Peptides against a protein of PDB entry 3J47. Designs and how they scored, part 14

Target 1, 121 residues: chain A of PDB entry 3J47
Amino acid sequence: IRLTNQLKSLKGLQSKLKDVVEYLDKVINKELPINHTILGKLQDVFNLLPNLGTPDDDEIDVENHDRINISNNLQKALTVKTNDELMVIYISNLVRSIIAFDDLIENKIQNKKIQEQRVKD

## One batch from the design tools (peptide; aimed at target 1 L3)

Design b2_p15_2_s4 (made by RFdiffusion4, then SolubleMPNN; from b2_p15_2, 7 letters changed)
Fold by OpenDDE base, seed 5:
Structure b2_p15_2_s4 (fold): chain B 121 residues (1-121), chain A 15 residues (1-15)
Amino acid sequence: as target 1 above (121 residues)
Amino acid sequence: NEQIKKLEEELKKLL
């Protein structure tokens, strides 16, 4: 009973992964528009894969090397996009800081002019 | 586009 339920759950996961691949194929072939929300959720799922795949060091079976290489290549593909997203956030924060400094400078200039007028009256 | 292709290729290797 327990083993049959685990096998059924694994087959259900494999079916869902096939549906995701078919969706990505349709997006690559321009049959469907890019949905950034689906891609974001897919990235969140894959950011959890490196945490699921530390085998305790003690049996180098050739099947574990392929899984580690897949995880590393996937993490590399995600890292490039994460760096681009972090760059956009950084530029946005830099622009906000520049505007806030400009407003601060203008406010200081106006306050100085008001003080100079009060000393002449 | 290239990143989406890489993600798909790595998914196909996991299946």
Scores: peptide ipSAE 0.021, ipTM 0.570, DockQ to the pose 0.033
OpenDDE base, seeds 1, 2, 3, 4: peptide ipSAE 0.019, 0.020, 0.020, 0.020; ipTM 0.580, 0.584, 0.578, 0.581

Design b2_p15_3 (made by RFdiffusion4)
Pose (drawn by RFdiffusion4):
Structure b2_p15_3 (pose): chain A 91 residues (1-28, 36-48, 72-121), chain P 15 residues (1-15)
Amino acid sequence: IRLTNQLKSLKGLQSKLKDVVEYLDKVIHTILGKLQDVFNLNNLQKALTVKTNDELMVIYISNLVRSIIAFDDLIENKIQNKKIQEQRVKD
Amino acid sequence: NEIEELENEIEELED
């Protein structure tokens, strides 16, 4: 789902660029200003990425902890299944 | 396979 959403966003840019190229050919405004603003707003993320790296590490650790908890419950489930099997054999 | 196709389309647009 996230991917589909990202693709939709990029699709708008692609189409928007084509339109802009055609517009310029025909010319040979508010949208242009807006685009410029967006441009000014990956390069900048470079410096900002430094911080994002730290945060990514924290969210990785959290994911690891959750995986451990899930393993624990999984072990209990497996033990219950074994007990059920033993009871069936006894029967 | 559908996810890989989406990823390829995204990469092509980014390039």

Design b2_p15_3_s1 (made by RFdiffusion4, then SolubleMPNN; from b2_p15_3, 11 letters changed)
Fold by OpenDDE base, seed 2:
Structure b2_p15_3_s1 (fold): chain B 121 residues (1-121), chain A 15 residues (1-15)
Amino acid sequence: as target 1 above (121 residues)
Amino acid sequence: SKVQELLQQINQLLS
């Protein structure tokens, strides 16, 4: 019973992975529009994948080495892209915060000048 | 200020 349920779950996962591959092929071939939400979720999945590219030294068939290198390069590329996107968002928010702080300082200086003028009149 | 103008331009380029 437990083993049969695990096998059924694995077959279900395999089917879903096949559907994802077919979707990506259609997007690459421009048969379907890019869905950024789906791509974001796929990037999250790839970021959660263990480094499939540290094969423990014992079963590196030469044909697996190229596939492993491609997988690692893809994972690295996705990580770099995500970091760059997050960096842009971070810098934008930082700049907005600095502008808001400068506006607060200028408003405080102006309010102080107005109060000093009202005390002299 | 001139600093605010520059920061706004940077923010527009990053948005």
Scores: peptide ipSAE 0.062, ipTM 0.745, DockQ to the pose 0.020
OpenDDE base, seeds 1, 3, 4, 5: peptide ipSAE 0.048, 0.051, 0.049, 0.051; ipTM 0.726, 0.733, 0.726, 0.736

Design b2_p15_3_s2 (made by RFdiffusion4, then SolubleMPNN; from b2_p15_3, 7 letters changed)
Fold by OpenDDE base, seed 5:
Structure b2_p15_3_s2 (fold): chain B 121 residues (1-121), chain A 15 residues (1-15)
Amino acid sequence: as target 1 above (121 residues)
Amino acid sequence: KEIEELLKEIQKLLE
């Protein structure tokens, strides 16, 4: 029972990772536009992964060195570049929220003026 | 270009 549930959970995780790879393929092939929200969630996953760049186990198999270098370059590129990209997205969402708040205030002021005119007629 | 390169590196880590 416990081992079968762990295997089912791992198969479910493998299916979700496959769906992410298929999504990335479609974005790379320009079949889908880049979704910055999905990219931000992928980054959150990579930032929660244990540092793929600490070789704390004593078998340097030459195949792991290329994956570790790609992971370190990716993690360094993600930490520096995605701070600026997330900052631009955050500022853009903040500006949209300020505009929507200003439009709400203007709509409330206009509705108040219309009510004050209806009480004078 | 540079985002597309990062997406390829992410893909290569997931394979």
Scores: peptide ipSAE 0.037, ipTM 0.578, DockQ to the pose 0.036
OpenDDE base, seeds 1, 2, 3, 4: peptide ipSAE 0.034, 0.026, 0.023, 0.035; ipTM 0.593, 0.559, 0.544, 0.607

Design b2_p15_3_s3 (made by RFdiffusion4, then SolubleMPNN; from b2_p15_3, 8 letters changed)
Fold by OpenDDE base, seed 5:
Structure b2_p15_3_s3 (fold): chain B 121 residues (1-121), chain A 15 residues (1-15)
Amino acid sequence: as target 1 above (121 residues)
Amino acid sequence: SKLEELQKEIEKLKK
């Protein structure tokens, strides 16, 4: 029972990872637009993963250390770049929301002025 | 407005 449940959970995780890969392939092929919310969640997953490429401490072959450093540097560079891109997008959306809010306030002020003029006439 | 100018500048950075 316990082992069967663990296997079922792992199969479920594998299916979810496959779905993520299929989504990314469609985005790369320009079949789907980039969804920055999905990319942000994917980044959160990568940040929670143990450093991809830390070999277990017992076999530091010199060749693995260079690959690990390259992988970690690439992962760090991708993380920084993705964070900067997401930041620009979030700030753009925030500014758009503020402008829309300002337009709503101006519209309310204009409507109030029109109502006050109608009461004076 | 100044906010519209900021939005235009941000849209240039996205290209």
Scores: peptide ipSAE 0.031, ipTM 0.618, DockQ to the pose 0.022
OpenDDE base, seeds 1, 2, 3, 4: peptide ipSAE 0.014, 0.028, 0.028, 0.027; ipTM 0.428, 0.627, 0.630, 0.612; seed 3 fails the geometry check

Design b2_p15_3_s4 (made by RFdiffusion4, then SolubleMPNN; from b2_p15_3, 10 letters changed)
Fold by OpenDDE base, seed 4:
Structure b2_p15_3_s4 (fold): chain B 121 residues (1-121), chain A 15 residues (1-15)
Amino acid sequence: as target 1 above (121 residues)
Amino acid sequence: DELKKLQEEIQKLLS
């Protein structure tokens, strides 16, 4: 019973990972728009995975070396993608802040002109 | 490019 439930849960995880691959393929092919919320949640899931890139140095099986390399490449791809997403968010917020600052300057200039007119009348 | 790399690495984990 316990082993069967673990196997069922693992098969369910494998299916979900397949759905993620299919989603990423559709996004790469421009069939779907980039959903930053899905990408961020995917990053959160991978950031919660134990870092498989620290072998305790005591079992050099050749199969572990390939899995470690894949894990390190995945972590690197996630780190780069996280940095690029943060950069896009940062630039977008910077541009919004500059526009809001320009609007604030213009509003202050207009308010000053209105006050100067009221002192002359 | 990075999304493609991410997809390729996930696909390797599923193989």
Scores: peptide ipSAE 0.019, ipTM 0.560, DockQ to the pose 0.038
OpenDDE base, seeds 1, 2, 3, 5: peptide ipSAE 0.019, 0.019, 0.017, 0.019; ipTM 0.563, 0.552, 0.502, 0.542

Design b2_p15_4_s1 (made by RFdiffusion4, then SolubleMPNN; its pose is not in this set)
Fold by OpenDDE base, seed 5:
Structure b2_p15_4_s1 (fold): chain B 121 residues (1-121), chain A 15 residues (1-15)
Amino acid sequence: as target 1 above (121 residues)
Amino acid sequence: NRLEELLKKLEELLK
């Protein structure tokens, strides 16, 4: 019973991880817009992964230390890369927002000039 | 605007 429930829970987690990959692939392929809330939650998950891969300090077999260091270095490299990619995406969307506001301001200025001309005629 | 042109170039570098 306990082992069957753990296997069911693990299969459920695997399905959710697959749904996340399929979402990211659709975002990469520009089939879906970037959702910063989803990406922030994924970043939170990735930042917790280093803490999920530390075996509790009670089995120091010298062969596990190199695997733990390689895993931690890979996770750190993935976290840094993901943070840089998220920063680039954030800056790109900030730039788009600034352009859209500049266009809005220019449209408001033009509309005001047209109204001022109509009051003089 | 000159600002918009510069921001478009920045957006292009980030694509």
Scores: peptide ipSAE 0.031, ipTM 0.670, DockQ to the pose 0.018
OpenDDE base, seeds 1, 2, 3, 4: peptide ipSAE 0.027, 0.029, 0.030, 0.025; ipTM 0.623, 0.561, 0.662, 0.573

Design b2_p15_4_s2 (made by RFdiffusion4, then SolubleMPNN; its pose is not in this set)
Fold by OpenDDE base, seed 5:
Structure b2_p15_4_s2 (fold): chain B 121 residues (1-121), chain A 15 residues (1-15)
Amino acid sequence: as target 1 above (121 residues)
Amino acid sequence: NQLDKLIEELEKLKK
């Protein structure tokens, strides 16, 4: 019973990973638009994975060193690009929030001027 | 405006 449930859970994870790969292939082929929210969640998953490129300390075969460097360079390039994309999104949301706040202040000033005019008439 | 202050801070970061 326990082993069968673990195998079922692992098969479920494998199916979800396949669906993610198929989505990425459709985005690469320009069949689907890039969804930055899905990409951000995928990056959160990669950041929660223990480094895809720590070989257990007992077999430094020369083939693993190139895979580790490619994985670390890809993860570093993804992390830098992610930080820049998140920074642009953060600044865009900050600017939008400041504009909305300035509009609220101007609306309050105009409402106060209208009330002061109505008290003089 | 707070927008003008933010623009001034972003121009300082671009240097």
Scores: peptide ipSAE 0.032, ipTM 0.597, DockQ to the pose 0.015
OpenDDE base, seeds 1, 2, 3, 4: peptide ipSAE 0.028, 0.029, 0.026, 0.024; ipTM 0.582, 0.566, 0.558, 0.470

Design b2_p15_4_s3 (made by RFdiffusion4, then SolubleMPNN; its pose is not in this set)
Fold by OpenDDE base, seed 3:
Structure b2_p15_4_s3 (fold): chain B 121 residues (1-121), chain A 15 residues (1-15)
Amino acid sequence: as target 1 above (121 residues)
Amino acid sequence: SRLEKLIEELQRLLQ
């Protein structure tokens, strides 16, 4: 019973991975528009995969050089996109901090003016 | 503020 349920769950995961590959092929062939939300989720999955870019040093076959270059190019593309997304978040947070600081300065200037007026009356 | 509106607009263009 437990082993049969695990095998059923694994077959279900394999079917979903096949559907993702078929979707990507249709996007590459321009049969479907690019969905940025789906591509973002796929990037998250690839960032969680431990070994897509390190060939174990023990099989230098010339056919592996093209696979290594493709893997390195994929890892580089994922890293660049992640850095650009993080840069947008960083700029957004920096700007929120500048606004909050400007509002704090304005409030302090107004409070000082109110205190100076109360001392003259 | 006017600065907050500009920032919200920049955030929308970057997302």
Scores: peptide ipSAE 0.049, ipTM 0.711, DockQ to the pose 0.022
OpenDDE base, seeds 1, 2, 4, 5: peptide ipSAE 0.046, 0.048, 0.045, 0.041; ipTM 0.712, 0.723, 0.711, 0.706

Design b2_p15_4_s4 (made by RFdiffusion4, then SolubleMPNN; its pose is not in this set)
Fold by OpenDDE base, seed 1:
Structure b2_p15_4_s4 (fold): chain B 121 residues (1-121), chain A 15 residues (1-15)
Amino acid sequence: as target 1 above (121 residues)
Amino acid sequence: NQLNQLIELVKKLLE
């Protein structure tokens, strides 16, 4: 019973992974528009994956070396893209904070002018 | 004025 449920869960995960690959192929082929929410969740999954490019020191056949290089290049590309997206979000939040601070300063200057007028009347 | 220049610089960094 437990082993059958684990195998069923693993088959369900494999099906979902196949659906993700099929989605990515359609996006690469420009058959579907890029969904940033799906892409962000995929990046989160890849950032949580253990480094697929650390060979345990057991004899890497030449075919596995090319797969390791591809995996490392993919992990690097995902990390760079995530860093660029985080930088955009950071800069956008920084600009919003500066705008809100400028508005606060202007409101404080106006309030001070109103108080100085009330003391002269 | 300085705020609009900052926004324009940010837009150019995002292109």
Scores: peptide ipSAE 0.028, ipTM 0.626, DockQ to the pose 0.017
OpenDDE base, seeds 2, 3, 4, 5: peptide ipSAE 0.027, 0.026, 0.028, 0.026; ipTM 0.624, 0.604, 0.615, 0.623

Design b2_p15_5 (made by RFdiffusion4)
Pose (drawn by RFdiffusion4):
Structure b2_p15_5 (pose): chain A 91 residues (1-28, 36-48, 72-121), chain P 15 residues (1-15)
Amino acid sequence: IRLTNQLKSLKGLQSKLKDVVEYLDKVIHTILGKLQDVFNLNNLQKALTVKTNDELMVIYISNLVRSIIAFDDLIENKIQNKKIQEQRVKD
Amino acid sequence: EAINLDLEVYNLKNS
């Protein structure tokens, strides 16, 4: 789902660029200003990425912890299944 | 690359 959403966003840019190119050919305004703002707003993320890297590490650690918890419950379920099998054999 | 990273981060937060 996230991917589909990202593609929709990029699609708008692609179409928008084609429109801009055609518009410039014809000319040979507010949208252009807005685009410029967006441009000013990955390059900048480069410096900002430094911080993001730290935060990514924290969310990786959290995911690892959740995986361990899930493994614990999984072991319990497996033990219960084994006990059920033993009871059936006895029967 | 940025898309891959976003998907990974999204999956991590929603796992």

Design b2_p15_5_s1 (made by RFdiffusion4, then SolubleMPNN; from b2_p15_5, 9 letters changed)
Fold by OpenDDE base, seed 5:
Structure b2_p15_5_s1 (fold): chain B 121 residues (1-121), chain A 15 residues (1-15)
Amino acid sequence: as target 1 above (121 residues)
Amino acid sequence: ITLDLLLELDDLLNS
């Protein structure tokens, strides 16, 4: 019973990982627009995976020190890239929100002028 | 003027 449930959960995870890879391939090939919310969530998943580049610490051989440094540098570079990408997304959404707010103000001003003209005629 | 610059910035960020 426990082993069957673990196998089912692992198969479900494998299917989801495949769907993520297929999505990323479509984005890389410019077949789909970049969805920043999906990328941000994928980056959160990568940031929650502290060991995707560290071999599990069950053999302290002195040759792994360079691999640990490369992994830490890659993780740091991914975290910086993630923060910069999230910052660009945040600025883009802020700009769009300001534009939409300006358009709303201008539309309200125009509608008010039209109503004031109709009351004078 | 400010709106045109904001549109240009949005286009640059999405290109």
Scores: peptide ipSAE 0.058, ipTM 0.751, DockQ to the pose 0.050
OpenDDE base, seeds 1, 2, 3, 4: peptide ipSAE 0.038, 0.057, 0.049, 0.051; ipTM 0.657, 0.755, 0.723, 0.734

Design b2_p15_5_s2 (made by RFdiffusion4, then SolubleMPNN; from b2_p15_5, 8 letters changed)
Fold by OpenDDE base, seed 4:
Structure b2_p15_5_s2 (fold): chain B 121 residues (1-121), chain A 15 residues (1-15)
Amino acid sequence: as target 1 above (121 residues)
Amino acid sequence: TTLKLQLELDNLLNS
C-alpha cells in the first residue's frame, strides 16, 4: 500500500512535469505569450529543488559526478536568472514608488497654490 | 517627465 501510493504520487508528478515542459515548448515556439507569473513559479520550483548535486555523502559513483556538476551549474544559472529578474522587478517597483511620491508632491504644491489664491480673493 | 519614465520601465519589463 505505502509503496504503491508513492509510485502513484511520482507518476502524478511526472505527468505535471510533462505538462510544464509542453507549456515551455509552446512558449519557446512563440505559440503562447510569456506568462511571467508562471515563469516565476517555475523558477521557485527549481530553487526549491534539493541541490540535485549534493549526493548524500555515501553514493560515490563516478557516473553521478558529471550529472551532479551539470545539475549544480543548471541550478546556479537558474538562480542567477531569478536574481536578475527579481532585480528588474525591484527596480521597477522602486521607480513606480518614486513617481507616485513625485505626483503626490506636485499635487500638494498645486493644492497649496490654489489655497493661497482663494485667500487673496 | 513621469510618463516618459513609465514608458521606459514598461519597455525594460517587456525586453
Scores: peptide ipSAE 0.052, ipTM 0.749, DockQ to the pose 0.052
OpenDDE base, seeds 1, 2, 3, 5: peptide ipSAE 0.049, 0.047, 0.043, 0.041; ipTM 0.735, 0.746, 0.733, 0.737

Design b2_p15_5_s3 (made by RFdiffusion4, then SolubleMPNN; from b2_p15_5, 11 letters changed)
Fold by OpenDDE base, seed 5:
Structure b2_p15_5_s3 (fold): chain B 121 residues (1-121), chain A 15 residues (1-15)
Amino acid sequence: as target 1 above (121 residues)
Amino acid sequence: ITLKQNLLLDSLLNS
């Protein structure tokens, strides 16, 4: 029973990973527009993965050195891209706060004009 | 818009 459930869960994970790869291939081929929300969630998944590019120092196989460099470069690229995404979210929140402040100021100007008219009538 | 906002801000800061 436990082993069958683990195998079912692993098959379900494998299917979802395949769907992610197929989505990324379509985005790379420009068949689908880049969805920043999906890419952000994928980056979060990769940032939660243990460093697939630091083998703990116990297997010096010379054939993996290029894969380690690729994984470290990928992880560095994902970290930079995550920082850029967080910066875009931060700027977007600042812009929304500035707009909301401007709307508040305009509402105060309008309310003052309405009060000044009511005192003259 | 900007000119009225500045005038209100100046009025609020000088009151």
Scores: peptide ipSAE 0.030, ipTM 0.671, DockQ to the pose 0.021
OpenDDE base, seeds 1, 2, 3, 4: peptide ipSAE 0.028, 0.029, 0.042, 0.027; ipTM 0.687, 0.697, 0.618, 0.690; seeds 2, 3 fail the geometry check

Design b2_p15_5_s4 (made by RFdiffusion4, then SolubleMPNN; from b2_p15_5, 9 letters changed)
Fold by OpenDDE base, seed 1:
Structure b2_p15_5_s4 (fold): chain B 121 residues (1-121), chain A 15 residues (1-15)
Amino acid sequence: as target 1 above (121 residues)
Amino acid sequence: ITLKLLEELDNLLNS
């Protein structure tokens, strides 16, 4: 029973990974528009994956070396893309915070001018 | 003036 449930869960995960690959292939082929929410969640998953490119020092097949290089290049590309997206979000939030702060200052200046006028009358 | 440029920059970064 426990082993059968683990195999069922693993088959379910494998099916979901296949659905993700098929989605990415459709996006690469321009059959579907890029969904930034899906890509962000995929990047989060890849950033949480342990380095899939640490060879256990015991199987240097030439075929594994090319897979390791591809995995490391993909992980680097995903990390760079995530950093660039986070930088854009950071700048956008900084700009919004500056605008909101300026509006607050202008409102305080206007309120002060109104109070000073009421004391002169 | 500066605020309008910051709003245009925010719009460009989120487009």
Scores: peptide ipSAE 0.069, ipTM 0.772, DockQ to the pose 0.049
OpenDDE base, seeds 2, 3, 4, 5: peptide ipSAE 0.068, 0.057, 0.063, 0.065; ipTM 0.771, 0.758, 0.762, 0.764

Design b2_p15_6 (made by RFdiffusion4)
Pose (drawn by RFdiffusion4):
Structure b2_p15_6 (pose): chain A 91 residues (1-28, 36-48, 72-121), chain P 15 residues (1-15)
Amino acid sequence: IRLTNQLKSLKGLQSKLKDVVEYLDKVIHTILGKLQDVFNLNNLQKALTVKTNDELMVIYISNLVRSIIAFDDLIENKIQNKKIQEQRVKD
Amino acid sequence: SLDNIINSDLSKINL
């Protein structure tokens, strides 16, 4: 789902660029200003990425912890299944 | 960027 959403965003840019190129050919305004703002707003992320890297590490650790918890419950379920099988054999 | 989203979402599924 996230991927589909990202594609939709990029699709708008692609179409918007085509429109802009055609517009410029015909010319040979508010949208242009808005685009410029967006441009000013990955390059900048480069410095900001430094911080993101630290935060990504924290969210990786959290995921690991969750995975351990899920493994624990999984072991319990497996034990219960084994006990059920033993009871059936006895019967 | 698309690869990163795919890899992140695959990781979430694996979890």

Design b2_p15_6_s1 (made by RFdiffusion4, then SolubleMPNN; from b2_p15_6, 12 letters changed)
Fold by OpenDDE base, seed 2:
Structure b2_p15_6_s1 (fold): chain B 121 residues (1-121), chain A 15 residues (1-15)
Amino acid sequence: as target 1 above (121 residues)
Amino acid sequence: VLETIKLLEELLKKL
C-alpha cells in the first residue's frame, strides 16, 4: 500500500513535469505568450531543488559530468536572475520610501508656514 | 528570459 502510493505520486509528478515541458516548448515556439507568474513559480521550484550537481559519490560516470555542469550552471543562472529581480524590487521599494519621505518633509514645511501665518494674523 | 526558459526545459527533460 505505501509503496504503491509512492509510485502513484511519482507517476503523477512525472506527468506534471511533462505538462510543464510541453508548456515551455509552446512558449519557446511563440505559440503561447510568456506568463511571468508561471515562470516565477517554476523558478521557485528550481531554487528549492537540492543541488542536482552533487550526485552522492556513488555514480560518477563521465556522461553525467556534462549533465551535472548544465544543472549547476542553470541553478547559478536562476539564482543570479532571482537576485537581480529581488534587487530591482528592493530598489523600487527604497525609491518609493524616499519619495514618501520627501512628501512628508514638504507637507511638514507647508504646515509650518500655515501655522506661522496664523500667528501673524 | 527566452534563454532561461530553454535552459529550464533542458533541465526538466534530464529529470
Scores: peptide ipSAE 0.025, ipTM 0.578, DockQ to the pose 0.028
OpenDDE base, seeds 1, 3, 4, 5: peptide ipSAE 0.023, 0.022, 0.024, 0.020; ipTM 0.562, 0.566, 0.571, 0.549; seed 5 fails the geometry check

Design b2_p15_6_s2 (made by RFdiffusion4, then SolubleMPNN; from b2_p15_6, 11 letters changed)
Fold by OpenDDE base, seed 2:
Structure b2_p15_6_s2 (fold): chain B 121 residues (1-121), chain A 15 residues (1-15)
Amino acid sequence: as target 1 above (121 residues)
Amino acid sequence: ILDQIKLLEELLKLL
């Protein structure tokens, strides 16, 4: 009973993965519009996958070269996306820091003008 | 974006 339920659940997962592949094929072929919410969730699933492409440096059988290339390309594409997201966060934080610094300069200039007026009265 | 989608598809075919 337990093993049969696990096999049924695994077959159900395999069917869902096939439906996702067919969806991605239709998106690549421009038959369906890109859904950014589906793409985002799919990327989150791949970020949760164990590194499918660190072959421990000790089992480079020549048959794995294509799998290693696909996985290195994944890690590179995820790294590029992460770098772009981090760049947007960095720019946003830099802009906030510049605004806060400008407000500090303006407040310092205003305080100096108020002090100079109080010394003339 | 398109190259990331292709790569996600190739990985799903390996699972």
Scores: peptide ipSAE 0.020, ipTM 0.616, DockQ to the pose 0.029
OpenDDE base, seeds 1, 3, 4, 5: peptide ipSAE 0.019, 0.018, 0.019, 0.019; ipTM 0.609, 0.588, 0.608, 0.598

Design b2_p15_6_s4 (made by RFdiffusion4, then SolubleMPNN; from b2_p15_6, 11 letters changed)
Fold by OpenDDE base, seed 5:
Structure b2_p15_6_s4 (fold): chain B 121 residues (1-121), chain A 15 residues (1-15)
Amino acid sequence: as target 1 above (121 residues)
Amino acid sequence: NLLDILLLELLNLLL
């Protein structure tokens, strides 16, 4: 019972990973537009992966030095990309807040002019 | 407009 449930869960995970690869391939080939929500969720999954580039300090095998550098470069590239996406969202929210504030000032100026006209008539 | 000044300042912070 426990082993059959683990095998079922692993097959389910393998299917989901295949769906992710197929989506990424379609995005790379420009067959699908980049969905930032899917990319952000995929990035959350990669950030939750145990560091595939920290060997537990207990296996001195001289062949892994290139894999550690690739994993550290991938983690750094993902972190930079997260910061750039968050920066674009932050700037977009600032611009939206500035526009909404300008519209509020203009509406207040217009309402004041209308009130001053009604007091003169 | 106030908007044009704020957009120019934002552009200067991005460059």
Scores: peptide ipSAE 0.015, ipTM 0.495, DockQ to the pose 0.033
OpenDDE base, seeds 1, 2, 3, 4: peptide ipSAE 0.015, 0.014, 0.015, 0.014; ipTM 0.532, 0.514, 0.495, 0.397

Design b2_p15_7_s1 (made by RFdiffusion4, then SolubleMPNN; its pose is not in this set)
Fold by OpenDDE base, seed 2:
Structure b2_p15_7_s1 (fold): chain B 121 residues (1-121), chain A 15 residues (1-15)
Amino acid sequence: as target 1 above (121 residues)
Amino acid sequence: SRLEEKIKELEKLIK
């Protein structure tokens, strides 16, 4: 159920992204007037995306290579960002485990001291 | 310990 809902949500997102691309292609081809409100919202979306690495200025080879490189750079950037987020979650869980272990050691030391004090009285 | 195992896993992910 959860995985199916995630897949449906991703398919819905893919459809919306396709509609955005079709709109942009019509604007580029001058079939539709530029809507500054739509462009502003698209800029906001791009600012929320991980930086599509500027193609290193040294591989300006031919019109079809750029779209594939941009797609690969986006996918790589999304993968790196996802790995970094997962790493932060992992470190947070590790730190919580260390704190819990330290508290356990301290509690054992205190309990031992209390027991030794009770045997001396 | 379980903690040492997790630390080793973290070290493998960072390297």
Scores: peptide ipSAE 0.026, ipTM 0.574, DockQ to the pose 0.026
OpenDDE base, seeds 1, 3, 4, 5: peptide ipSAE 0.018, 0.018, 0.017, 0.019; ipTM 0.452, 0.507, 0.486, 0.550

